# Ledger of designs, part 26: peptides against a protein of PDB entry 3T6J

Target 1, 375 residues: chain A of PDB entry 3T6J
Amino acid sequence: PIVESYIGFIESYRDPFGSRGEFEGFVAVVNKAMSAKFERLVASAEQLLKELPWPPTFEKDKFLTPDFTSLDVLTFAGSGIPAGINIPNYDDLRQTEGFKNVSLGNVLAVAYATQREKLTFLEEDDKDLYILWKGPSFDVQVGLHELLGHGSGKLFVQDEKGAFNFDQETVINPETGEQIQSWYRSGETWDSKFSTIASSYEECRAESVGLYLCLHPQVLEIFGFEGADAEDVIYVNWLNMVRAGLLALEFYTPEAFNWRQAHMQARFVILRVLLEAGEGLVTITPTTGSDGRPDARVRLDRSKIRSVGKPALERFLRRLQVLKSTGDVAGGRALYEGYATVTDAPPECFLTLRDTVLLRKESRKLIVQPNTRLE
Target 2, 372 residues: chain A of PDB entry 3T6J as posed
Amino acid sequence: PIVESYIGFIESYRDPFGSRGEFEGFVAVVNKAMSAKFERLVASAEQLLKELPWPPTFEKDKFLTPDFTSLDVLTFAGSGIPAGINIPNYDDLRQTEGFKNVSLGNVLAVAYREKLTFLEEDDKDLYILWKGPSFDVQVGLHALLGHGSGKLFVQDEKGAFNFDQETVINPETGEQIQSWYRSGETWDSKFSTIASSYEECRAESVGLYLCLHPQVLEIFGFEGADAEDVIYVNWLNMVRAGLLALEFYTPEAFNWRQAHMQARFVILRVLLEAGEGLVTITPTTGSDGRPDARVRLDRSKIRSVGKPALERFLRRLQVLKSTGDVAGGRALYEGYATVTDAPPECFLTLRDTVLLRKESRKLIVQPNTRLE

## One batch from the design tools (peptide; aimed at target 1 P82 A83 R267)

Design b2_p14_1_s2 (made by RFdiffusion4, then SolubleMPNN; from b2_p14_1, 5 letters changed)
Fold by OpenDDE base, seed 2:
Structure b2_p14_1_s2 (fold): chain B 375 residues (1-375), chain A 14 residues (1-14)
Amino acid sequence: as target 1 above (375 residues)
Amino acid sequence: GAIAGDVYPVVRAP
């Protein structure tokens, strides 16, 4: 078997300032069969990058073909096991040297094991479809999130010699219609500049890329979906995201006005964006469970994903990228923290919903580290 | 970067 490993201070999610990495490591075996799907995605990556909602001037100047491998984890040391990984976490290196993507296949398999009776916050009519397609749709989301989410976009930089990596005279900010007025100076990085919001903001961008590009027929074809199956995969992927946005409230601490998990904060932000789009796209309805205690239902109108959801997400995603590229911390913080704010204001009453989420909290998922056998 | 899988590692007891 082909063995891969990594170890070191890699992910900075537990650093409030997004700078210091947590020590982690793993040893894994390559899953050749599952890696084939991601190889096809890599083959189309350069073309798919052009489908993202920003001008080419805000994308990488040169496409660097990355690796993408599905791994079965044998041992993992860290606070939590991710479903996918994109490294390095330095945008300058991603732009100039490239990056690597991995999907932790056996971790995903554990995540897919959900009993129908314990599945919370979904309509009964959606449960079977959700159970059927959650795994496949999440494979799509992981691939897009890592490869085209974290692997996309350009930072505008002025180096120590005063040279720009973009043409100041011709590049136009698509949000303002004006020339570029801000950029990263020498020594400034994404994490150093955006600090407390950097990790969650980037995860939100990557998740949004996944939702946006999963609508593209070529993406679905790469993963082997067509016709009605493709539409179901899209629906379940979007449904999973809006549900995750509700579940995210578990990781909000009202007393401290802070989030304890970057990905969950990101998913809540996306939920807020899609709720703001209105027109019946997303509805969260408080209910009473069979036990007589508070419950809730999330509804997503399938017919409005492309007509209402996509345009809303497009505008939001473009703003995220433009603010990131230009190093506009003030604008980025205002945008992101605005959507990340949790209040009890009607009609959503998110603080009340949080109580419901806590009441319906699922048990912590555990992975028992596997052993290998010779057959 | 990563996608959170909400899975925590556990070492098998002997």
Scores: peptide ipSAE 0.197, ipTM 0.777, DockQ to the pose 0.558
OpenDDE base, seeds 1, 3, 4, 5: peptide ipSAE 0.159, 0.209, 0.182, 0.032; ipTM 0.733, 0.757, 0.731, 0.668; seeds 3, 5 fail the geometry check

Design b2_p14_1_s3 (made by RFdiffusion4, then SolubleMPNN; from b2_p14_1, 7 letters changed)
Fold by OpenDDE base, seed 3:
Structure b2_p14_1_s3 (fold): chain B 375 residues (1-375), chain A 14 residues (1-14)
Amino acid sequence: as target 1 above (375 residues)
Amino acid sequence: GAVAGPVYPVVRAP
């Protein structure tokens, strides 16, 4: 078998400033069959990048073909086990040198194990579909999230010599219609500028890319889905995201007005964006469970994903990218913190919903590191 | 230093 591993100070999610890496490591075996699907996605990546809702001037100047491998994890040492990884964790290196993507396939498989009777916050008519397609939809989302999410976009930079990596006279900010007015100076990084919101903001961008591009028929075809199956995978992917946005409230600390998990904060932000879109796209309804205690249901109108959801996500995703590219911290913080704010204001009453989420909290999942052998 | 946002979590931790 092909073995991959890494070890070191890699991920900075535990650093409030996003700068200091946690010491972690893993050993994994390559899953050749699943890796082949991701290689097909890589083969289409350059074309799919053009489908993202920002001008080419805000995308990488040159496409660099990355690696993408599905891994079955044998051992993982760290505070959290991811479904996917994109490295290196430096935007400048990603855009100039390239990157590598991995999907932790057997970790995803464990996440797929959901008992119908314990599945919370979904309509009964969605539960079977959700159980059936959660796994496949996750594969799609992880692939897009890593490869085309984290792997997309350009940072505007002025180097130490004063040279720009963009034409100041011709590049136009699509949001303002004006020339570019801000950029990263020498020594400035995404993390150094956006600091406390950098991690969650980037995860939100990557998740949004996944939702946005999963609507593309070519993406579903790459993963082997056509016709009704493809539409179901799309539906479940979006449904999972809006459900995750509700579940995310578990990781909000009202007393400190902060989030304890970057990805969950990102998912809540996406939920807020899709709720703002209105037109019945997403509905969260407080209910009473069979036990007489508070419950809730999340409903996503399948017929409005493309007509309502996609345009809303497009506008939001473009704004995220433009603000990131231009290093506009003030604008980025205003936008992101606005959507990340949790109040008890009607109609959503998110703080009240949080109580419901906590009441219906699922049991902690345990990941047991396996042994492997050649048979 | 580092730039954040490299992972897609399955196991959620504080």
Scores: peptide ipSAE 0.030, ipTM 0.668, DockQ to the pose 0.125
OpenDDE base, seeds 1, 2, 4, 5: peptide ipSAE 0.028, 0.026, 0.027, 0.031; ipTM 0.674, 0.638, 0.666, 0.648; seeds 1, 4, 5 fail the geometry check

Design b2_p14_1_s4 (made by RFdiffusion4, then SolubleMPNN; from b2_p14_1, 6 letters changed)
Fold by OpenDDE base, seed 2:
Structure b2_p14_1_s4 (fold): chain B 375 residues (1-375), chain A 14 residues (1-14)
Amino acid sequence: as target 1 above (375 residues)
Amino acid sequence: GHIAGDVYPVVRAP
């Protein structure tokens, strides 16, 4: 088998300021079949980047073909095992030198292993569909998240010599209609500027890219889905995200007004964006379970994903990117923290819903490090 | 990277 590994101070999710990496490493085996799908995605990446909802001036000047591999992890040392990875975690290097993507396939497989009777917060008529397509939809989401999420966008920079990597006279901020008024100076990075929100903000951007681009027929075709199957994969991907946004409340600490997991915070933000879109796209309804205790149901109207969901996500995602590109920390923080705020205000009553989420918390899924032998 | 919130390793370093 083909073996891949990495080691070092890489991920900064445990750093409150999002900058300092923890020491981690893994050894994994290449899943050739799944890697082939990601290779097809890579082959289409340059074209798909153009489908993202920002001007080309806010995208990379030159496309750098990345690596993308699906891996089955044999051993992982760290605070948590990711489903996907994009490295290096430096936007400037991603722009100028390239990057590598991996999907940890067997981690995803564990995530898929939810029993129907334990599947919370879904309508009964959605459960079977969800179970059927969760895996495939997650593969799509992870691929897009890593490759076209983390792998997209441009930071506007003025280097140490005063030169800009963009034309100050012609580049227009699509949100303001004005010329670019802020940028990263020499020595400033995404993490250093956006600090406490940097990790979650970037994950939110990447997740949003996944949702947005999974609507593209070419993406579904790459993964082998057409017709009704493609539509079901899209639906389940979006449904999974809005459900995840509700589940995310587990990782919010009201007493400290903070989030304990960057990705889950990101998913909550996306839920808030889609709820704000209104028009019956997403509905969260408190219910009573068969045990007589509080429960909830998430409903996503699949017929409104493109008409309501996509435009809402488009606007939000563009704002995320523009604020990131221009280094507008004040604007970015205002936007992101606004959506990340958890209160008990009606109609959602998120703090009350959090109690329900905690009550219905599923058993922890454990990934056991496997033994592998040659035959 | 992309992390599923409901997936955890058997052992986490403190």
Scores: peptide ipSAE 0.034, ipTM 0.673, DockQ to the pose 0.313
OpenDDE base, seeds 1, 3, 4, 5: peptide ipSAE 0.031, 0.028, 0.027, 0.029; ipTM 0.677, 0.630, 0.652, 0.638; seeds 1, 3, 5 fail the geometry check

Design b2_p14_2 (made by RFdiffusion4)
Pose (drawn by RFdiffusion4):
Structure b2_p14_2 (pose): chain A 372 residues (1-112, 116-375), chain P 14 residues (1-14)
Amino acid sequence: as target 2 above (372 residues)
Amino acid sequence: AFTAGDVYPSAFAS
């Protein structure tokens, strides 16, 4: 459509429980030139799902060209203006017929060297160069194969299923599936507090995982003297964001105030656990003399160490999502999401520095439409 | 609905 639109109580982020949605609405025009560069990603999107760490039976049944667009926003009502979105928020529809992917083009043109804190003098160069371009990649993957992948196991009214039980097996355990989503049950209704952050974490992780693929970069025009940087800046940005996320964690209540930032911190911790000097947090000192930190990500070890930690992670997340296993899901997540002062990082002590170097986000003014 | 990237606040012009 020339004009794209949508509205309702949709994103569930701000419900302390995680079920009730917050009302919003938007009207934006579809840009053509930048969209083809996405529809391309849609065309070849079919294969990639099978590159995911879980078997094809643990994935959605068919596939689709649900849609991927680039929208110049006219009116976005509500609390915030996301960079990209995958909707409607009803999973059943995501598997049965389809969903949509939305990359807002003109919001980007808004959001773009001393404020590059927790980086090095190198780094921030590659950051300034490849942040913008890589943003499209991460978004495309986050939206398309982030939530586009995965399959829910639901018990329909009768004792039957939405799948064939005897032929499905859990790679982690080896047994046959003993858990699932029963009638009326949904992602939020079960995982609740964690559902948003968990699902986002999965999407971002698939983002990096497939951001390691030559083809996607060929779609975005990155290869050779190019294919490096953009991948690096992407991962580096992910680990840095994992650091900044401490600001949005409340230690007194042992509670996270956001899904994205918490998820990013989790991915950071998983990478730190992979060890092998791939990632480091250094309690440095800023030129101003105050405290500071430098995030160190060895790029040569990206494929040899970090990728395994990813696909093992995604494999577990997805496995527990399909069977709807909350116990394992939490135990696997809230354990990763835990914030403590234990070395050789001391995140409780780092958080202060993160708050000192903290940023306050900018404001996006919107135009109106007068009736003549 | 699931969002991607950072989310920024907004206001309407007068």

Design b2_p14_2_s1 (made by RFdiffusion4, then SolubleMPNN; from b2_p14_2, 7 letters changed)
Fold by OpenDDE base, seed 4:
Structure b2_p14_2_s1 (fold): chain B 375 residues (1-375), chain A 14 residues (1-14)
Amino acid sequence: as target 1 above (375 residues)
Amino acid sequence: MRTAGEVYPVVRAP
């Protein structure tokens, strides 16, 4: 078997300033069969990057073919086991040297294990579709999230010699229509500049890329979905995200006005973006459970994903990228923290919904790390 | 960077 491993101070999610890495490591075995879909995704990556809602000038100058492998994790040492990984966590290295993506296949299998009777916050008529397609849709999401999310975009940089990695005279900011007015100086990084919002912001960008590109027929074809199945995968992927946005409230601490989990904050932000789009795209309805206690239902109008959801996400995602590329911390913080704010304002009453989420909280999911043997 | 999988490792007692 092909064995992969990594170890070191890698992820900074537990650092409030997004800079200090947590010591982490894993040992895993390559799943060749499951890697095939991701390899096909890599083969289409250069083309799919062009589908992202920013000009080529905001994308990497030269496409560097990354590796993408599905892994069965044997041992994972860390605070939490991810579904997918993109490394290294340095944008400059990603731009100049390349990167690697992995999907932890057996972790995904655990994440997919949901009993219908315990599935919260969905309409009854959506539960069966959700259970059926959660796994496949999440495979799509993880692939896009890592490869085309974290693996996309360019940072505008002025090096120590004063040279720019972009043409100051010709590159136009698509949001302002003006020339580029800010960039990263020598020694500045994504994490150093965006600090407290860097991790969550980047995860939000990556998640948004997943939602946005999963609408592309080529992506679904790569993963083997066509026709009605493809549409169901899209629907469930988006539904999962908006549901996750509601579930995210568990990880918000009102007393401290802070988030305890970067991905959950990101998912809440996306929920807010899609709610802002309006037009009945997303509806969250407080209900009463069979136990007589508060409950809630999330509804996503399938027919409005492309007409309402996609344009809203497109605009938001473009803004995320432009602000990231230009190192506009003030603008980025204003945008992101605006959507990340949790209040009890109507109509959503998120703080009240949080109480419902906490009431319906499920037990923490645990993975028993496996043994393997040659057969 | 990574995608959260909502799972946590179990520490096995020696």
Scores: peptide ipSAE 0.246, ipTM 0.806, DockQ to the pose 0.544
OpenDDE base, seeds 1, 2, 3, 5: peptide ipSAE 0.035, 0.188, 0.036, 0.034; ipTM 0.679, 0.753, 0.685, 0.672; seeds 1, 3, 5 fail the geometry check

Design b2_p14_2_s2 (made by RFdiffusion4, then SolubleMPNN; from b2_p14_2, 6 letters changed)
Fold by OpenDDE base, seed 4:
Structure b2_p14_2_s2 (fold): chain B 375 residues (1-375), chain A 14 residues (1-14)
Amino acid sequence: as target 1 above (375 residues)
Amino acid sequence: MATAGDVYPVVRAP
């Protein structure tokens, strides 16, 4: 078997300022069969990057072919096990040296195991479809999230010698129509500038890329989905995201006005964006469960994903990227924290919904280190 | 920058 490993101070999720890495390490075995799908995605990555909703000037100057591998984890040391990884975490290195992506396949498999009777917050009519396609749709999402999410976009930089990595005279900010007015100076990084919102903001961008690009037929074809199956994968992927946005409330601490999980905060933000789009795209309805206690239902109108959802997400995603590229912390913070704010304001009443989420909370899955042997 | 993808309920601890 092909063995992969990494170890060190890698992820900064547990640093309030998003800068200091946490010790993490794993040993894993390559899953060749699953890796083949990701290899096809890599083969199309350069073309798919052009489908992202920002000008080429905001994308990396040169495409560097990354690795993408599905891994079955044997041992993982850290505070949590991810579903996917994109490394290195330094944007400057990603731009100049490239990156590697991994999907933790057996971790995903564990995450997919959900009993129908325990599946919360979905309409009854959606449950079977959701169960059927949750795994496959999430494979698509993780692939896009890592490769084309974290693996996309350019930071505008002025180096220590005063040179810019972009043409100040010709590059135009698509949001303002003006020349670029801010950038990263020497020594400044994404994490150092955006600090407390950096991790979640980037996860939100990556998740949004996944949702946005999963609408592209080529992506679905790469993963082996066509026709009605492809449409169902799209629907379930988007449905999973909006549901996750509701579930995310578990990880919000009202008393401290903070989030305890970057990805879940990101998913809540996306939910807010899609709710703001209106037009019946997403609806969260408080209900009463069979036990007489509070419950809720999330509804996504699949017929409005392309007509309402995609444009809303496009605008939002472009704004995320532009603010990231230009190092506009004030604008980025205003945008992101605005959507990340949890209040009890109508119509959503998110703090009330949080109580419902907590009430309906399932026990967290325990992942135990597996064993393997050669036959 | 942290760039790992997590899923509920398989998420990183705070």
Scores: peptide ipSAE 0.031, ipTM 0.716, DockQ to the pose 0.265
OpenDDE base, seeds 1, 2, 3, 5: peptide ipSAE 0.030, 0.027, 0.031, 0.026; ipTM 0.689, 0.635, 0.663, 0.677; seeds 1, 2, 3 fail the geometry check

Design b2_p14_2_s3 (made by RFdiffusion4, then SolubleMPNN; from b2_p14_2, 7 letters changed)
Fold by OpenDDE base, seed 4:
Structure b2_p14_2_s3 (fold): chain B 375 residues (1-375), chain A 14 residues (1-14)
Amino acid sequence: as target 1 above (375 residues)
Amino acid sequence: MATAGEVYPVVRAP
């Protein structure tokens, strides 16, 4: 078997300032069969990057073909087991040296195991569809999230010699229509500059890329979905995201006004963006469960994903990228924290919904080391 | 990094 491993200070999710990595490591076996779809995605990456809602000047100057491998994890030492990884976590290195992507296939397989009777916050009519397509849709999401999310975008940099990696005279900020007014100086990184919001902000960008690009026909084709199946995968992917946004409330601490998990904060932000889009795209309805206690239902109007959802996400995603590229911390913080704010204001009453989420939460999942053998 | 889990974004080891 082909064995892959890594070890070191890698992920900074547990650092409040987003800078210090947690020491972690894994040992995994390459799943050749499952890697094939991701290889196809890599083959299309250069073209798909052009579909992202920012000018080429905000994308990497040169496409660097990354590696993307599906892994069956034997052991993972760390505070959490991911579904996918993009490394290194330094944008400057990503854009100049390249990066590697992995999908933790057997982790995903565990995540796909959902019991219908325990599936919360979905309409009954969506449950079977959700169960059927959650796995495939999540494969799509993870692939896009890692390769084209974390693997996309450019940081504008002035090096130690004063040279810029962009043309100051010709590059235009698509949000302002003006020349670029801010950038990263020598020694400044994404994490160091954006600090407390860096991790969740980047995850939000990556998740948004996934949602946005999964609408592209080529993406679903790469993953082997066509026709109605492709549309169902899209729907379930979006539905999963908005549901996750609601579930995210579990990880908000009202007393401290903070989030405890970067990905869930990101998903809540996306939910807020899609709710703001209005027009009946997303609806969260408080209900009463069969036990007589509070419950809720999330509804996503499939017919409005492209007409309402995509434009809203496009604008938001572009703003995320522009602010990231230009190192505009003030603007980025204002934008992101605005959407990440949790109040009990109507109509959503998120703090009240949080109580419902907590009431309906499932037991924490445990993953154990898998069995493996040579045949 | 994308995390797995229907309810939780991160899967915990024992």
Scores: peptide ipSAE 0.032, ipTM 0.705, DockQ to the pose 0.265
OpenDDE base, seeds 1, 2, 3, 5: peptide ipSAE 0.029, 0.030, 0.032, 0.031; ipTM 0.696, 0.652, 0.713, 0.664; seeds 2, 3 fail the geometry check

Design b2_p14_2_s4 (made by RFdiffusion4, then SolubleMPNN; from b2_p14_2, 7 letters changed)
Fold by OpenDDE base, seed 3:
Parts: structure tokens; C-alpha cells; sequence
Structure b2_p14_2_s4 (fold): chain B 375 residues (1-375), chain A 14 residues (1-14)
């Protein structure tokens, strides 16, 4: 078998300032069959990047073909096992040298195992569809998240010699209509500037890219979905995201006004964006469970994903990218922390919903790392 | 960077 591994100070999620990497490592075996789907996605990546809602001037100057491999993990040492990885974690290197993507396939398979009777916060009519398509939809989401999420966008930089990697006279900020007024100076990085929000902000951008691009027929075709199946995959992907946004409340600490998991914070932000879009796109309804205790239901109107959801996400995603590209920390923090704020204000009453989420919380899952043998 | 859900404890098979 083809073996993949890495080891070192890689991910900075545990650093409050997003700078210091946690020491981690894994050993995995390449899944050739699953890797083929991601290779098709890579083949379309250059074209799909053009579908993202920012001007080409905010995208990488030159497309660098990355690697994308599906891996079956044998061993993982670290604080947690991800579903996918994009490395290196340096935007400057991503845009000048390239990057590699991996999907941890057997980790995803474990995550997909859901018992219908334990599935929380969904309408009964959605449960079977959700169970059927959660896995496939998440494969799509992970692929897009890594390759076209983390793998997209340009940072505007002035180097140590004073040279810019963009034309100051011609590049226009699509949000303001003005010339670019801020950028990264020599020695400044995404993490150093955005600090406490950097990781979650970037995850939010990547997740948003996934939701946005999964609406593209070519993406679904690459993953082998057509017709009604493709529409169901889209629906379940969006449904999973809004559900995840509710579940995310578990990882908020009201007393400290902070989040304990970057991806879950990101998913809550996306939920807030889609709720703000209104028009009945997303509805969270407090209910009473069969046990007589508080419960809730998340409803996503399938018919409004493209008409209401997509435009809202487009605007938000563009803002995320523009603020990232220009190094506008003040604007970025204001935007992101605004959506990441958890209060008990009506109509959502998120702090109350958090109590419901905690009440309905499932037991913590354990990931058992396998051994392998020749038969 | 990595796509992740909740952090799960990792147990190695004996």
C-alpha cells in the first residue's frame, strides 16, 4: 500500500493567538478509489475558482495544481482527528508554492454512522434523507472546503522592498468601490494580524465556499450525482450546515464569551448569516420532546436555497475574502464577531437554545485507531 | 488547516 504520513508543529487551533502549532502526526494508507473523485475535482479547480464571488484580482495570480488524496488513517496523534487537511498553513506559501489536500476517508465513515432514533433537531420528514445523504454530501463539502476554500484567495502584500503584489492604481475593492487602502506588510501574516479570530474566520470562509460551490452542477457531477440525487445532496449539505450551527452552541462558553472550537464557531456564524437572510429560508423552532423536556427543530426550505440562501452567502463570502485580502482586521473583526455573538435576544434566543442543545447532547464518541494486516 | 467537527478522544487499538 501507499503510505502517507506527517509529523510536527502543524495546526494552531489550540493557540489562542492562532500562531503556535500543536505537535501532531499521523500514518495513513492511500485509498486509491476515493482519491479518484478528488482528482476529478482538482482537474476542475482552476475553472471552479472563477465561480467564487470575488474579482480575479482577489484570487491567486497563477493556479498551482495541488495534490488531493483520500487517506485511511491507521494512527493519529493529536488533540483531535480532522475530516480533511489542507497544508501548508501559510497563505503566502499557498499562493506561491502550492498546497496539498487530504480527506481522511475512514474518519468520515465513522462520522456518518448515525442512528435515526438519536438524530436530533431535524424534522421527521428529513431524517431518512439526511441519513442517506449525510456521508456523500459531507464528502462534497470536505472536498470543496479543502481544495477551493482553504486553497482560494489572494493576500495583498507589500514586500520588504516596498513592492506590491497587486496594481494599486487599477485594483478596486468591490465592497467600497475604492482603491485598495490596506494590505499585509513585510512580516505580517494572516494569523499575526487576525489573531484570535484567524482560525475560525478562515474555517468559516472555507465552509462558505463549500456551500456556495456545491450548488454548481459540475461539482455534483464530479462526485457522481445527477438529477434528483444531486438536488438531495445539495439540500442535505445545507441542512447539515444549519443543524451544525445549532449544535455549535455546545462549544460556546457564556461565562467567558468565547468559543472552544473554531469550526463549530464558523458553522454558527453561517447559521446566523442564513437566518439573517430571512424569507423563511431557515427556521429554528423550540419544541417539546416526547420526554416532556425542551427540544428544537431546524427547518431549511429547499426551494429557497438558490433564491435566498445563495445570494446571502455570496455577499457574506465576498466580504470575508475582501477583508482577508486587504488585511482589514478592524473590519474583519467587526463582521465576524458580530455574527459570532451569542445572546438570548429574540427571536432566536440562542442562550436558551444552548440549554436545549446541551440537554440533547449525545455521549462523546471515541475514535478507535485500527491495525492493519495482510490477508 | 483541517476540516473538523467536535473533538473526539482518540483510542489506539491494543
Amino acid sequence: as target 1 above (375 residues)
Amino acid sequence: MATAGPVYPVVRAP
Scores: peptide ipSAE 0.067, ipTM 0.704, DockQ to the pose 0.615
OpenDDE base, seeds 1, 2, 4, 5: peptide ipSAE 0.027, 0.056, 0.036, 0.027; ipTM 0.660, 0.698, 0.629, 0.644; seeds 1, 4, 5 fail the geometry check

Design b2_p14_3 (made by RFdiffusion4)
Pose (drawn by RFdiffusion4):
Structure b2_p14_3 (pose): chain A 372 residues (1-112, 116-375), chain P 14 residues (1-14)
Amino acid sequence: as target 2 above (372 residues)
Amino acid sequence: SLAAPVELDSSFFP
């Protein structure tokens, strides 16, 4: 459609429980030139789902070209203006017929070297160069194969299923599936507090995982003297964001104040656990003399160590999502999402530095439409 | 004519 639109109580992020949605609405025009560079990603999107750490029976039944667009925003009502979105928010529809992927083009043109804190003098160079371009990649993957992948196991009214039970097996356990989503049950209704952050974490992780693929970069025009940097800046940005996320964690209430930032911190911790000197947090000192930190990500060890930690992580997340296992899901997540002062990082002590170097986000003014 | 400003979303990477 020339004009793209949508509205309702949709994104559930701000409900302390995680079920009730916050009202919003948007009207934006579809840009053509930048969309083809996405519709490409849609065309070859079919194969990639099978590159995911879980078997094809643990994935949605068919596939689709639900849609991927680039929208110049006219009116976005509500609290915020996302960079990209995958909707409608009803999973059942995501599997049965389809969903949509939205990359807002003109919001980007808004958001783009001393404020590159927690990096090194190198790095920030590659950051300034490849952040913008890589942003499109991460968003495309996050939206398309982030939430586009995965399958829910639901018990329909009768004792039957939405799938064949005897032929489905859990790779982690080896047994046959003992858990699932029953009638009326949904992602938010079960995982609740964690559902948003958990799902986002999965999406971002698939983002990096498939951001390691040559094809996707060929779609975005990255290869050779190119294919490096973008991937690096992407991962580096992920780990840095995992550091900045401490600001949005409330230690007194032992509570996270966001899904994305928490998810990013979790991915950071998983990478730190992979160890092998791949990632480091150094309690340095800024030129101003105050405290500071430098995030160190060895790029040569990206495929040899980090990727395994990823696909094992995604495999677990997805496995627990399909069977709807909350116990394992939390125990696997809230354990990763835990914030403590234990070394050799001391995140409780780092958080202060993160707050000192903290940033306050900008404001986006919007135009109106007068009736003549 | 312009509308009231809105904050940047958290989906963006810092």

